# Designs tried in a protein design run: peptides against a protein of PDB entry 6GMG. Part 57

Target 1, 331 residues: chain A of PDB entry 6GMG
Amino acid sequence: DSDDRVTPPAEPLDRMPDPYRPSYGRAETVVNNYIRKWQQVYSHRDGRKQQMTEEQREWLSYGCVGVTWVNSGQYPTNRLAFASFDEDRFKNELKNGRPRSGETRAEFEGRVAKESFDEEKGFQRAREVASVMNRALENAHDESAYLDNLKKELANGNDALRNEDARSPFYSALRNTPSFKERNGGNHDPSRMKAVIYSKHFWSGQDRSSSADKRKYGDPDAFRPAPGTGLVDMSRDRNIPRSPTSPGEGFVNFDYGWFGAQTEADADKTVWTHGNHYHAPNGSLGAMHVYESKFRNWSEGYSDFDRGAYVITFIPKSWNTAPDKVKQGWP

## One batch from the design tools (peptide; aimed at target 1 Y62 G250 N276 L285)

Design b2_p18_3_s4 (made by RFdiffusion4, then SolubleMPNN; from b2_p18_3, 11 letters changed)
Fold by OpenDDE base, seed 3:
Structure b2_p18_3_s4 (fold): chain B 331 residues (1-331), chain A 18 residues (1-18)
Amino acid sequence: as target 1 above (331 residues)
Amino acid sequence: SLSAEEAALVNKAAQEAA
């Protein structure tokens, strides 16, 4: 019950974290200890440590989305999302493959669609686009300059994103970022902002007007990236979980993982920060825990989800919530 | 405030760690 959600208490600014513990190849800690780490490592504004505010602690308390929320500065809108889908593989597998023993046609098609997504290529695409955006942001002191730079960069790379409409989330993402407009943030200066990445796992079969099979086993046609651009239309994602396939089965609504702006070239070595559930220390779910996972652990996902998207947003360069290097765990 | 649907109710990471 969402009524059990509690805002974690404030932690002294100078309090050091307790050691993280390993959990299935991840570094794991309780939320209040993550706050301590966050204050020591990620809280910096203009090079100065900050205590996590009550508002930020409240955001964090919402679980996995809270981790992305506190670090990005806004609730995820997911409008600028990327993925990679192998259409040829999908078609070939549907044509030449067959359902496993006991697998229905709908299960087979849903599984084949899920397996036709490439998480690493999706992540790579997002990083590529973020890099282009960062170059466009550099030395651009107004939005017009940024957009001009962006178009030039895309043209130079012969990127299909150059053909997107001016009203596309791709071009409007910066202006729609609250921290861009804040005096202590971007102050309407693109050169003060940088692109950052987070990921969302979710269920494809969210259309209530579709068949029950699609809701149970996935909609093979839903949330595919557009050819050339890799953009995913996220407008139909309403945080609806997978429908149960058997009595007593239940699935969760989503998972969010924070990457930020790590410069590690090897995707497998990148660190993703996420939470398990909303903070309910006095409820049945218990205290929220925060995990720092390697890409393999993050991208593996769960059976609850058959889609993964990599989303670009922006934060002020003065924030340290997206450092070049993220260290897993503590110390 | 966000609705319950906008919050992560349960994550599988929690279930696996339990």
Scores: peptide ipSAE 0.074, ipTM 0.790, DockQ to the pose 0.096
OpenDDE base, seeds 1, 2, 4, 5: peptide ipSAE 0.039, 0.031, 0.072, 0.039; ipTM 0.762, 0.671, 0.789, 0.746

Design b2_p18_4 (made by RFdiffusion4)
Pose (drawn by RFdiffusion4):
Structure b2_p18_4 (pose): chain A 331 residues (1-331), chain P 18 residues (1-18)
Amino acid sequence: as target 1 above (331 residues)
Amino acid sequence: TELEENMAATKAGYLSRR
């Protein structure tokens, strides 16, 4: 009867996954089966396949956060985040539009702010920034050389990110990555690391001391990207879900999707990996399922979330959790 | 504690839709 979280059992390294295919842009499989796929195509350490460890299986069993947790080796901090927001569209649709049949002004403002974000450009911005970071760390063998290389390209590219504080989440992203300091990971050598991207969907109205309207319909001024850089201040994100509008209405507080470092130029052809909930086959929600969705399927989101952030972190190059290509389903 | 709160919120979100 217990809807307790259980850790999926160990899968032998030779066990192949059951086949599955995408339907209308998304593919899903039970977590036990995804572990088999992950061990075949994502588990490589210096080209050597590995069994998903007990610890990794535990992390994965927590739901949508599990895929990102396993692939990055760290619980997601969301410290370095990017998004796109059309300020002109937002200001114009507020002073020219009107609430629809059955909206409070707070609901109208919350929706317009939501629709003003552009998740394709937001992902595109994180893409170009991560590329600059990877070029900066290619031949840099200490952090100082990495930061010099990073600032040099940003200045020459006239990127407002060049003026970020030395201790900002942007410039400190590499040094604050635990695997960067680990002797078996980056060993303080930026050339041994790689920038990767994952996404977080979340709610904007997370201030418990704010009006109920913002908790129920969103805070338009919250989690907007800074101009020029596109950085999103994630420090006030506390994993607080959208408040219900009627009794019995439940909302999920966040969703994580793993992109990695795919080379596909078509943002619509990129695959994003995420789970539905924590693993509980003997309980109410049932077993965890891992979803592999095309970008548009992922960026469609849900009414639970009115904000999207595309996050950059680093993993060692010796890993294979962010390959150049990601295939939906199996084989 | 935070993980438990997140799991509770996820559970409430899914069971309400059944």

Design b2_p18_4_s1 (made by RFdiffusion4, then SolubleMPNN; from b2_p18_4, 9 letters changed)
Fold by OpenDDE base, seed 3:
Structure b2_p18_4_s1 (fold): chain B 331 residues (1-331), chain A 18 residues (1-18)
Amino acid sequence: as target 1 above (331 residues)
Amino acid sequence: SELDKNYEDTKKGLLSRK
């Protein structure tokens, strides 16, 4: 099926986008038109518009992950991930709640766990951490200075992240970012980089050694954030989809949404960019579509997924793939 | 469905919704 994937053709640099289509409170367009918008709005390097390269168009063609890929400049590693889980709510619902009619115990527990995650608080935590990182980056001209600044910021806020290991994803994320090391990127200068955020939806029941019920209905104990830090261990996320609960049922492996570095304080007004599937204009799936959704539309997710993580990575400040303000749709 | 999300690609390949 992957053989049907096609790299979208190049779009002239001066080609303006066609209007987006409203859909379920979102703005929708075909991938080719998104490329046009991207070139007009997000393509700028050092203030100059750039045509999306063949490599970038190929990345984009992979669907939802492609949107994050082209804008972050690298395939998502998902190492620095945050979430929020209400343990008290979870325990209370398990104790005092009961399965719905026709709902199995495993299904009930999986659902309760899913509902115990707070997407908004998870997003807020990621934004908080990104802000701390950005402050640490501002005037740091080497990694040591950045790390020192970061530790100071965390100490001032009494943040539990200050206790993380030096090799943890939290402290190693910058040095592990390819664009940080690139001459035309960060050039090993932290002050030339900024923190950005994307989100991943995925399935908790990925452990093949666990019960079938967990694979079908979720693993209530999997991918919970660590207390205090909000960090989620993503090492066990292998892009394994939910197991079917009935014949003919199938689920998708993940969904990615690009947020970047928007400064909008109201989470509900933030815009998330994502794709539906890989680009297959001549295949059964058809052309890839790109959606720009408000937070509520994004965070709602799908039944395919019972976990949401908000991930921090870095891009050069010279890139405009993560502007302060993102306008939904076109014009 | 709100989105026609039948297939997703990764570096390791394609996973299908069927």
Scores: peptide ipSAE 0.026, ipTM 0.708, DockQ to the pose 0.111
OpenDDE base, seeds 1, 2, 4, 5: peptide ipSAE 0.033, 0.031, 0.026, 0.027; ipTM 0.711, 0.713, 0.710, 0.703; seeds 1, 2, 4, 5 fail the geometry check

Design b2_p18_4_s2 (made by RFdiffusion4, then SolubleMPNN; from b2_p18_4, 9 letters changed)
Fold by OpenDDE base, seed 4:
Structure b2_p18_4_s2 (fold): chain B 331 residues (1-331), chain A 18 residues (1-18)
Amino acid sequence: as target 1 above (331 residues)
Amino acid sequence: SELDKNYEDTKKGFLSRK
């Protein structure tokens, strides 16, 4: 199984990518070709192209999480996560709605909860917060200055995040970012960093002490955003997949999509980069493929998942893994 | 029309969809 994973070989720095191919409205290519594109477009440090290192290629080889890993510079911790949930819609549908033909009560409740999340509003909230953070970063040369700026920005906007504890993921996110502390990264200078966004899809019914129905059809009360802030408590996400509802059925544990710091105002035009599985060119799974999807394609998700979160982290401004504009596919 | 997904978690190991 995992023993079949292979690190893709190095690609020459000047090798141009082959054309991507369309796949259900997405741009799709094999991982080796994505490395070529990455080196041409996203590899720049201080404006200079870089060959993807062996370490980075190894990170990438892990599949969907690998795409986010290589571009963010760290394995996702998912601590600063946002979502949007329509409580009124949820309550109304539970009260006045009816299960579909053949749908159990548990299936109905799980489905209604899933449908009560608004992916676009969740994404918008994350972008809003990222913008606030970026304003706080721009003239701050130490963490204290950053935190002061952040509190002022939140106060001016009357944002509920101003009430978060100093040790919360919101305020501790920058100091807990490895690249912030690196000499060639932030070098402990907040003004050298910028906020970036990625997304995670996962299953709500992960509590082993809960009913089997919740594990099969979702836990309607799990992983809801806090009112006002939009923060999702991700501490109970243990990468546990959905339980099978029939013999032979199986689900995967998560999906990750990389957005970065695109400035496109229209959410529907933003590009999300993700992978299908770990790279196993000589195994049963085959070579890893990388997809560049528009927001509609990404946010649609799969039946494996009933939750989506939009997570903020930080990268050095000198990195080009999160450019203002991302072009789908190649050329 | 769904993508062929088989993910490996660096912390939990491998998970494959059948």
Scores: peptide ipSAE 0.028, ipTM 0.719, DockQ to the pose 0.113
OpenDDE base, seeds 1, 2, 3, 5: peptide ipSAE 0.026, 0.026, 0.026, 0.025; ipTM 0.706, 0.698, 0.706, 0.704; seed 3 fails the geometry check

Design b2_p18_4_s3 (made by RFdiffusion4, then SolubleMPNN; from b2_p18_4, 6 letters changed)
Fold by OpenDDE base, seed 4:
Structure b2_p18_4_s3 (fold): chain B 331 residues (1-331), chain A 18 residues (1-18)
Amino acid sequence: as target 1 above (331 residues)
Amino acid sequence: SELDENYAQTKAGFLSRL
């Protein structure tokens, strides 16, 4: 229930942030102070600093998803998602491994499936695809030219994505991006857009028609990437949290982390921005906090989730919400 | 709508437990 959610007040455009605080290897601040940083660093449109609008502040107030929402310009649809799964590891561990003491077979299988995903390889695949897309965008002045360029790039790389249907999220992602169609955004010119990445953590055991064990311990077969492409079918993700394994236990439905378009080649040095919960300064949850985490801190995830996906979307190049370099914290 | 459902199901309180 988010009935006590509050939209953070406006911050003066030139107000500098207070210093972030260290928090478990992350940089942490309250949402109002993140707005100050955002206005100084990420707000720029065509090089001009902007005050975060009321609408943007409202989006941000929704928590972790709000951070991705305000920076991408749209609510996450998660349609173009990538992951990496080691099927050989999974099969080998199931065959040769044994449940831990007190671990049920379902717990064991769920854990082994979770451990068979590689967050770094999933992220790398998304970055690879984003790079291909960016090359296809660079000299394309209409969608047709973009799609032709994309197909050529994929053919040159012998990428399995070349076999995707024309209606797939992969080929339709650009035209389905609101900011692509906006006059002050892409203005229907692909060369004015760039690919960006965010990540979602979620629970695999969401099928209510499945066994209770899958809902409690994970569905080992759910949300696996397709071989060759790395694409994850996200159609069955309905933001259903993990089922309690004991009385009084509860889990969160998802986590979102914003990466954007950082050029840092070392994954471990990349910065991921995320929030803890919706902003409820007068409620039991309290004020929303924003975290800037290194990849290791982000990709570690939580027991609430057994899947991580890396999602591609697009923003105008004129936006500074996805700069080449992201500095953790303030100053 | 699906979007409306997503609005109602925001992440809450997890990192506050750390």
Scores: peptide ipSAE 0.026, ipTM 0.699, DockQ to the pose 0.286
OpenDDE base, seeds 1, 2, 3, 5: peptide ipSAE 0.025, 0.026, 0.025, 0.024; ipTM 0.696, 0.709, 0.689, 0.689; seed 1 fails the geometry check

Design b2_p18_4_s4 (made by RFdiffusion4, then SolubleMPNN; from b2_p18_4, 9 letters changed)
Fold by OpenDDE base, seed 1:
Structure b2_p18_4_s4 (fold): chain B 331 residues (1-331), chain A 18 residues (1-18)
Amino acid sequence: as target 1 above (331 residues)
Amino acid sequence: DELEKNYEQVKKGILSRK
């Protein structure tokens, strides 16, 4: 419930941002100032700066998901999600490890499962797939050509994704992207589109029919990537937060981080843009803040979440919301 | 599809930063 949510006012196109502030190794600013930066840096359509529209400002006002929303052009569907899970580590730790002092068995298993995910490898898998997709897009002028190119690329790399069904989110992602079909977007031309990446943090223990322990400490079996492909079935993610373990405790339902299409090879040097909460300047939560974090800061996450997924979607190449290089903060 | 139906189900609260 976001009854106190307010849409940030329009910022003049020529308004330059105020300096960002350091915050735990990241750059931080209020949402209004991010809009100013966005207009100067990310707003370009066909090389021309654009004022953030009322609709875009409204999207942004929803918080962390709003940052991804405004930059990707659509509300996250999270259908094409990747992660990396070390099954051998998980089994070994369960067999040979033991609960910490004061840790319940369920808490131990949940923690071990969480720690068996490798955020960096999950991110790298998404980048690998995005690269394959971008190669397939490059000279494809219709969807058929794109799909043929994609299958060929996957076959050449002996990638398990080649065995996915034609209706799989992997193959249907492009055609299901609204901006692909838009006249001023892709105009049904794959070569006008590029793959981009964002990340979602969320809670594994969302099944209401499961044990209370799983809802409190995590479901070790939930939201694991498929072997070979790395695909995560996100169909059971209903934005249900972690259950409290003590009276008065509460957890947030999710966190989103925008990466885009940065070309920085070192994962640790990539920049992730995210928000703290929906914009409520006159409410208890206060104004929305936007953070630009390095991968280490982003991937560290919070105790609210025990899963991280890296999601691929598409935007028109004419948009500048996913540049090759992202500079942290301002100036 | 389910996520697209409920735009009001958004992140709220203040996260403690490490």
Scores: peptide ipSAE 0.040, ipTM 0.733, DockQ to the pose 0.238
OpenDDE base, seeds 2, 3, 4, 5: peptide ipSAE 0.026, 0.026, 0.036, 0.030; ipTM 0.694, 0.692, 0.726, 0.700

Design b2_p18_5 (made by RFdiffusion4)
Pose (drawn by RFdiffusion4):
Structure b2_p18_5 (pose): chain A 331 residues (1-331), chain P 18 residues (1-18)
Amino acid sequence: as target 1 above (331 residues)
Amino acid sequence: YAMQTVISPAALRAKYSS
């Protein structure tokens, strides 16, 4: 009867996954089966396949956060985040539009702010920034050389990110990555690391001391990207879900999707990996399922979330959790 | 560590079937 979280059992390294295919842009499989796929195509350490450890299986069993947790080796901090927001569209649709049949002004403002974000450009911005970071760390063998290389390209590219504080989440992203300091990971050598991207969907109205309207319909001024850089201050994100509008209405507080470092130029052809909930086959929600969605399927989101952030972190190059190509389903 | 907030199984299915 217990809807307790259970850890999926260990899968032998030779066990192949059951086949599955995408339907209308999304593929899903039970977590036990995804572990088999992950061990075949994602588990490599210096080209050597590995069994998903007990610890990794435990992380994965938490739900959507589990895929990103496992692939990055760290619970997601969301410290370095990017998004795109059309300020002109937002200001114009506020002073020119009107609430629809059955909206409070707070609901109208909350929706317009939501629709003003552009998740394609937001992902595109994180893409170009991660590329600059990877070029900066290619031949840099100490952090100082990495930061010098990073600032040099940003200045020459006239990127407002060059003026970020030395201790900002942007410039400190590499040094604050635990695997960067680990002797078996980056060993303080930026050339042994790689920038990767995952996404977080979340709610904007997370201030518990704010009006109920913002908690139910969103805070338009919250989690907007800074101009020029596109950085999103995630420090006030506390994993607080959208408040219900009527009794019995439940919302999920956040969703994480793993992109990795795919080389596909078509943002619509990129695959994003995420789970539906924590693993509980003997409980109410049932077993965890891992979803592999095309970008548009992922960026469609839900009414639970009115904000999207595309996050950059680093993993060692020796890993294979962010390959150049990600295939939906199996084989 | 934080997890997703729990909703009814029916609501969850409806969400993911949309």

Design b2_p18_5_s1 (made by RFdiffusion4, then SolubleMPNN; from b2_p18_5, 10 letters changed)
Fold by OpenDDE base, seed 1:
Structure b2_p18_5_s1 (fold): chain B 331 residues (1-331), chain A 18 residues (1-18)
Amino acid sequence: as target 1 above (331 residues)
Amino acid sequence: VPLQTKISPEQLKARLSK
């Protein structure tokens, strides 16, 4: 039960982390040790290390979403999400493919839809857009200047995002970022902010009015990116897990992975930070663990999920929660 | 706000063993 969630205790500012351990190709540690690493590596505000506050530790205790929460400064809204979907592959496989032995038609269609998403291209699209946004932010000292710069950049690249409505999450994302308005954050100055990326894995079959088959095997038509822009409408994502296909089967509601603003050009070498569950050291789940995965392990996801989205948000440049390089594990 | 539900070590092992 969520009632057994506990906020991890404070860690001394100068306490060094214990070594991470390898776990299925990823680096793993207990949440308390991640706090130690975070304080040494990611906690810096204006170049000074900070002890993780009680509020931040509370956020972190929420699990994988807590990792994104503490590093982005806000609970994920997921409004500016990108993905890549191969429509031709999807149509061709549905037409010319066939269900596997024992696979239902609904299961086949759900699987084909899942396999028609390209995680690497989705990630690349988000990085491309984040780069455009960062250029637009660079010399803009008010929101109007930022928006003008953004439109010019998009026009120069002939990007379909230039046609988005002014009220679109794409254009409103900055003004809706709390840290943008904070005195010690952006202080309403776009040039003090930078775009960052996180990813969410989730289930497509969340519509309670749809067929049971869609809830069990996925909704092939749900959460597809818009052509040209790559934007995914996340409004129907209500954190509902996959429905069980057999008695006793259960699925996780979501998974979040923090990327930040790494500059590594090779997607396969990028590091994604995530957690296993909310922190319940005295409960059945046990202590929360934090994982640092390479893109291959992150993007593969789990059978719990058939969708992946790459989301853009903003943090102050004075924060070090999204450095250019992220080292996996410790030391 | 929503928290992450269980991914136990056993569940993780099962999912990564595919």
Scores: peptide ipSAE 0.352, ipTM 0.895, DockQ to the pose 0.543
OpenDDE base, seeds 2, 3, 4, 5: peptide ipSAE 0.184, 0.369, 0.300, 0.319; ipTM 0.794, 0.899, 0.886, 0.893; seeds 3, 5 fail the geometry check

Design b2_p18_5_s2 (made by RFdiffusion4, then SolubleMPNN; from b2_p18_5, 10 letters changed)
Fold by OpenDDE base, seed 4:
Structure b2_p18_5_s2 (fold): chain B 331 residues (1-331), chain A 18 residues (1-18)
Amino acid sequence: as target 1 above (331 residues)
Amino acid sequence: VPLQTKISPEQLEARLSR
C-alpha cells in the first residue's frame, strides 16, 4: 500500500550529515540524513549549494528509483539500456549442465540465463558508449552538430550503434531530455550536457500470457542485449515483479542504482547509491534508508531480479549530482 | 509513476546479508 508514503521534511542547507553506519559492506543512512549529505555534496548548481526542493524530496521518497530521479532530474525512462549476455555459455550450460536436486527444468533454464549475463561487461559497455557521447557533446552547440559528431565517433570505432535508426532512443535521447531544453540547463546547447549512468534490476518473466513457470523462474529469452550494440529492448518492462513460488512469498518490482559519471577505472571501486523502499516513517516499512554500495554488492542484486541493465541519460554539466569522484558514506 | 514496492524490514535484511 503506497498510501503511507510521506515526503521527507526540508533540511537546513548548512546542516551537516550524521555519520553513516556500515551495513553488510555498504554505507547506510536514513533518508533525512542523505538529504543533508546531498545538499553538502551533490546539490550544487553552477558551484552554489542548493536546498533540496519539496519536489525533489517528493521524488526521493519513492525509494531506490527516487535516488535516481532526484539526481538525474527525471523519472527513469530506461530507453537507452545496455547489457552483456554470453550466448555460448548459455547454450553450453543448457546442453551439458543438469538441474540441481529439487530444481525444475524451468528453474534450471531461468537460472542459467541469469548467470549468462555479465554485469561488469554490461557496465563497461555503457561506460564506453557514454564516453563516445561525451566526446560528441564536446564543442557541439546544436543537436545537428552533436549527431554529426556522434556518427563520426561511431564510424571511427566501427561501432554497430552507427546502424541504429535516426529515431532510435540512442540518437533521440538528448533531445528528449527535459534538462537539455531548460534555460538553466543545457539551453539547447549539447556542450553544456554530459552523459550519466544508472542501473536497473528487474524480473524477466513479465509476460502475463506466458507460462506460469516463466513468471516464477524467469523467461530465458527475454531482455537480452542485441548483438554488437548491447542495446536491451526495455519496452516490455512494465515493473511487474516475480511471481511467488510458495505461499506468502513476495518480490520487489525493481531496484535502481545511481552511478552518475564517476571516472574510477576499476569497476569494483565504483559507488552505487540506492534506496531500500519508499519512505513510510509511520507505516510498517518505516523510514526510507539510502545505501551506498560498491559495485560488488550492487551487481549481485537480489533473488527478486534476474536481469540487470545499465542505462544512459543526460544532465547539465552545471549540476553536481554526478561528480567524477564519489565517496562512500560520511564523513 | 511506479514506486519501489513493499518489502518487510526482515526480508530486506535477509537480502542484504547475503
Scores: peptide ipSAE 0.369, ipTM 0.915, DockQ to the pose 0.731
OpenDDE base, seeds 1, 2, 3, 5: peptide ipSAE 0.167, 0.182, 0.338, 0.168; ipTM 0.808, 0.819, 0.904, 0.809

Design b2_p18_5_s3 (made by RFdiffusion4, then SolubleMPNN; from b2_p18_5, 12 letters changed)
Fold by OpenDDE base, seed 5:
Structure b2_p18_5_s3 (fold): chain B 331 residues (1-331), chain A 18 residues (1-18)
Amino acid sequence: as target 1 above (331 residues)
Amino acid sequence: VELQTKISKEQLEERLSR
């Protein structure tokens, strides 16, 4: 119930965070302490620390999505999403594999589909595209210049994205970014923006007109990346959780992880920031906790989800919410 | 705009322990 959500109180700008605690390979802290860290590390606008505003604290209180929201400056639209799917593996396993003991055919197919996604390759694709976009943003002082640069970069790399329609999320993503249009943001200058990445875990079986089995065990055909581009059509993602398979079973609707623009080449060393649930200090869920996970722990996800996507958006370069290096925990 | 759905503390801990 969203009614018990509470906006965390303001933290003094100069208040230092308490140490994070280790939690299953992650660094964990309460949301209030994350706000303290955020103010010290990520809050900088034009090199100056900022107190997290009430609006930002409200965004953050929404849970995992709130972490991405506060750092990206907008609620995730997920329009520019990438994944990697091994079609051959999928087909071969379906043909030659068999259900496990007690596993239904639908459950088997759903599992095989899930396992046919490669999170690391999906992440790598997003990073590759983000790099191309960042190069295209450089020295582009209007959208036309950016688009021209982007097309040239894609052509040079023989990237299938060059064939995308001009109205596709790929080409429209920048102009549809609110912070790009803001005077204190991009001010319609692409060179003031940079590409950033976040990830979403979600359930494939969201079609209510489909079989109950697909809703329970996954839709093997849903949310696959397009060949060549790696683009995932996220239009059918309505934040619908997995259907229970037993009485009393409940699943989370989604999980979001913030990566930003880390330059660490080793995917396994990258840090992903996410939340456990919305902030409900007076409710049954309790206070929101923020986790900083390495890629391994993030990419593993939960049984709640059978899809992962890596999404590109943009933030102003003047923001420090996506630094080159992210340190796990505090200090 | 949607928030992260509610699950039990026990369920969450189970997920994190995986």
Scores: peptide ipSAE 0.389, ipTM 0.912, DockQ to the pose 0.745
OpenDDE base, seeds 1, 2, 3, 4: peptide ipSAE 0.377, 0.249, 0.342, 0.358; ipTM 0.909, 0.857, 0.901, 0.909

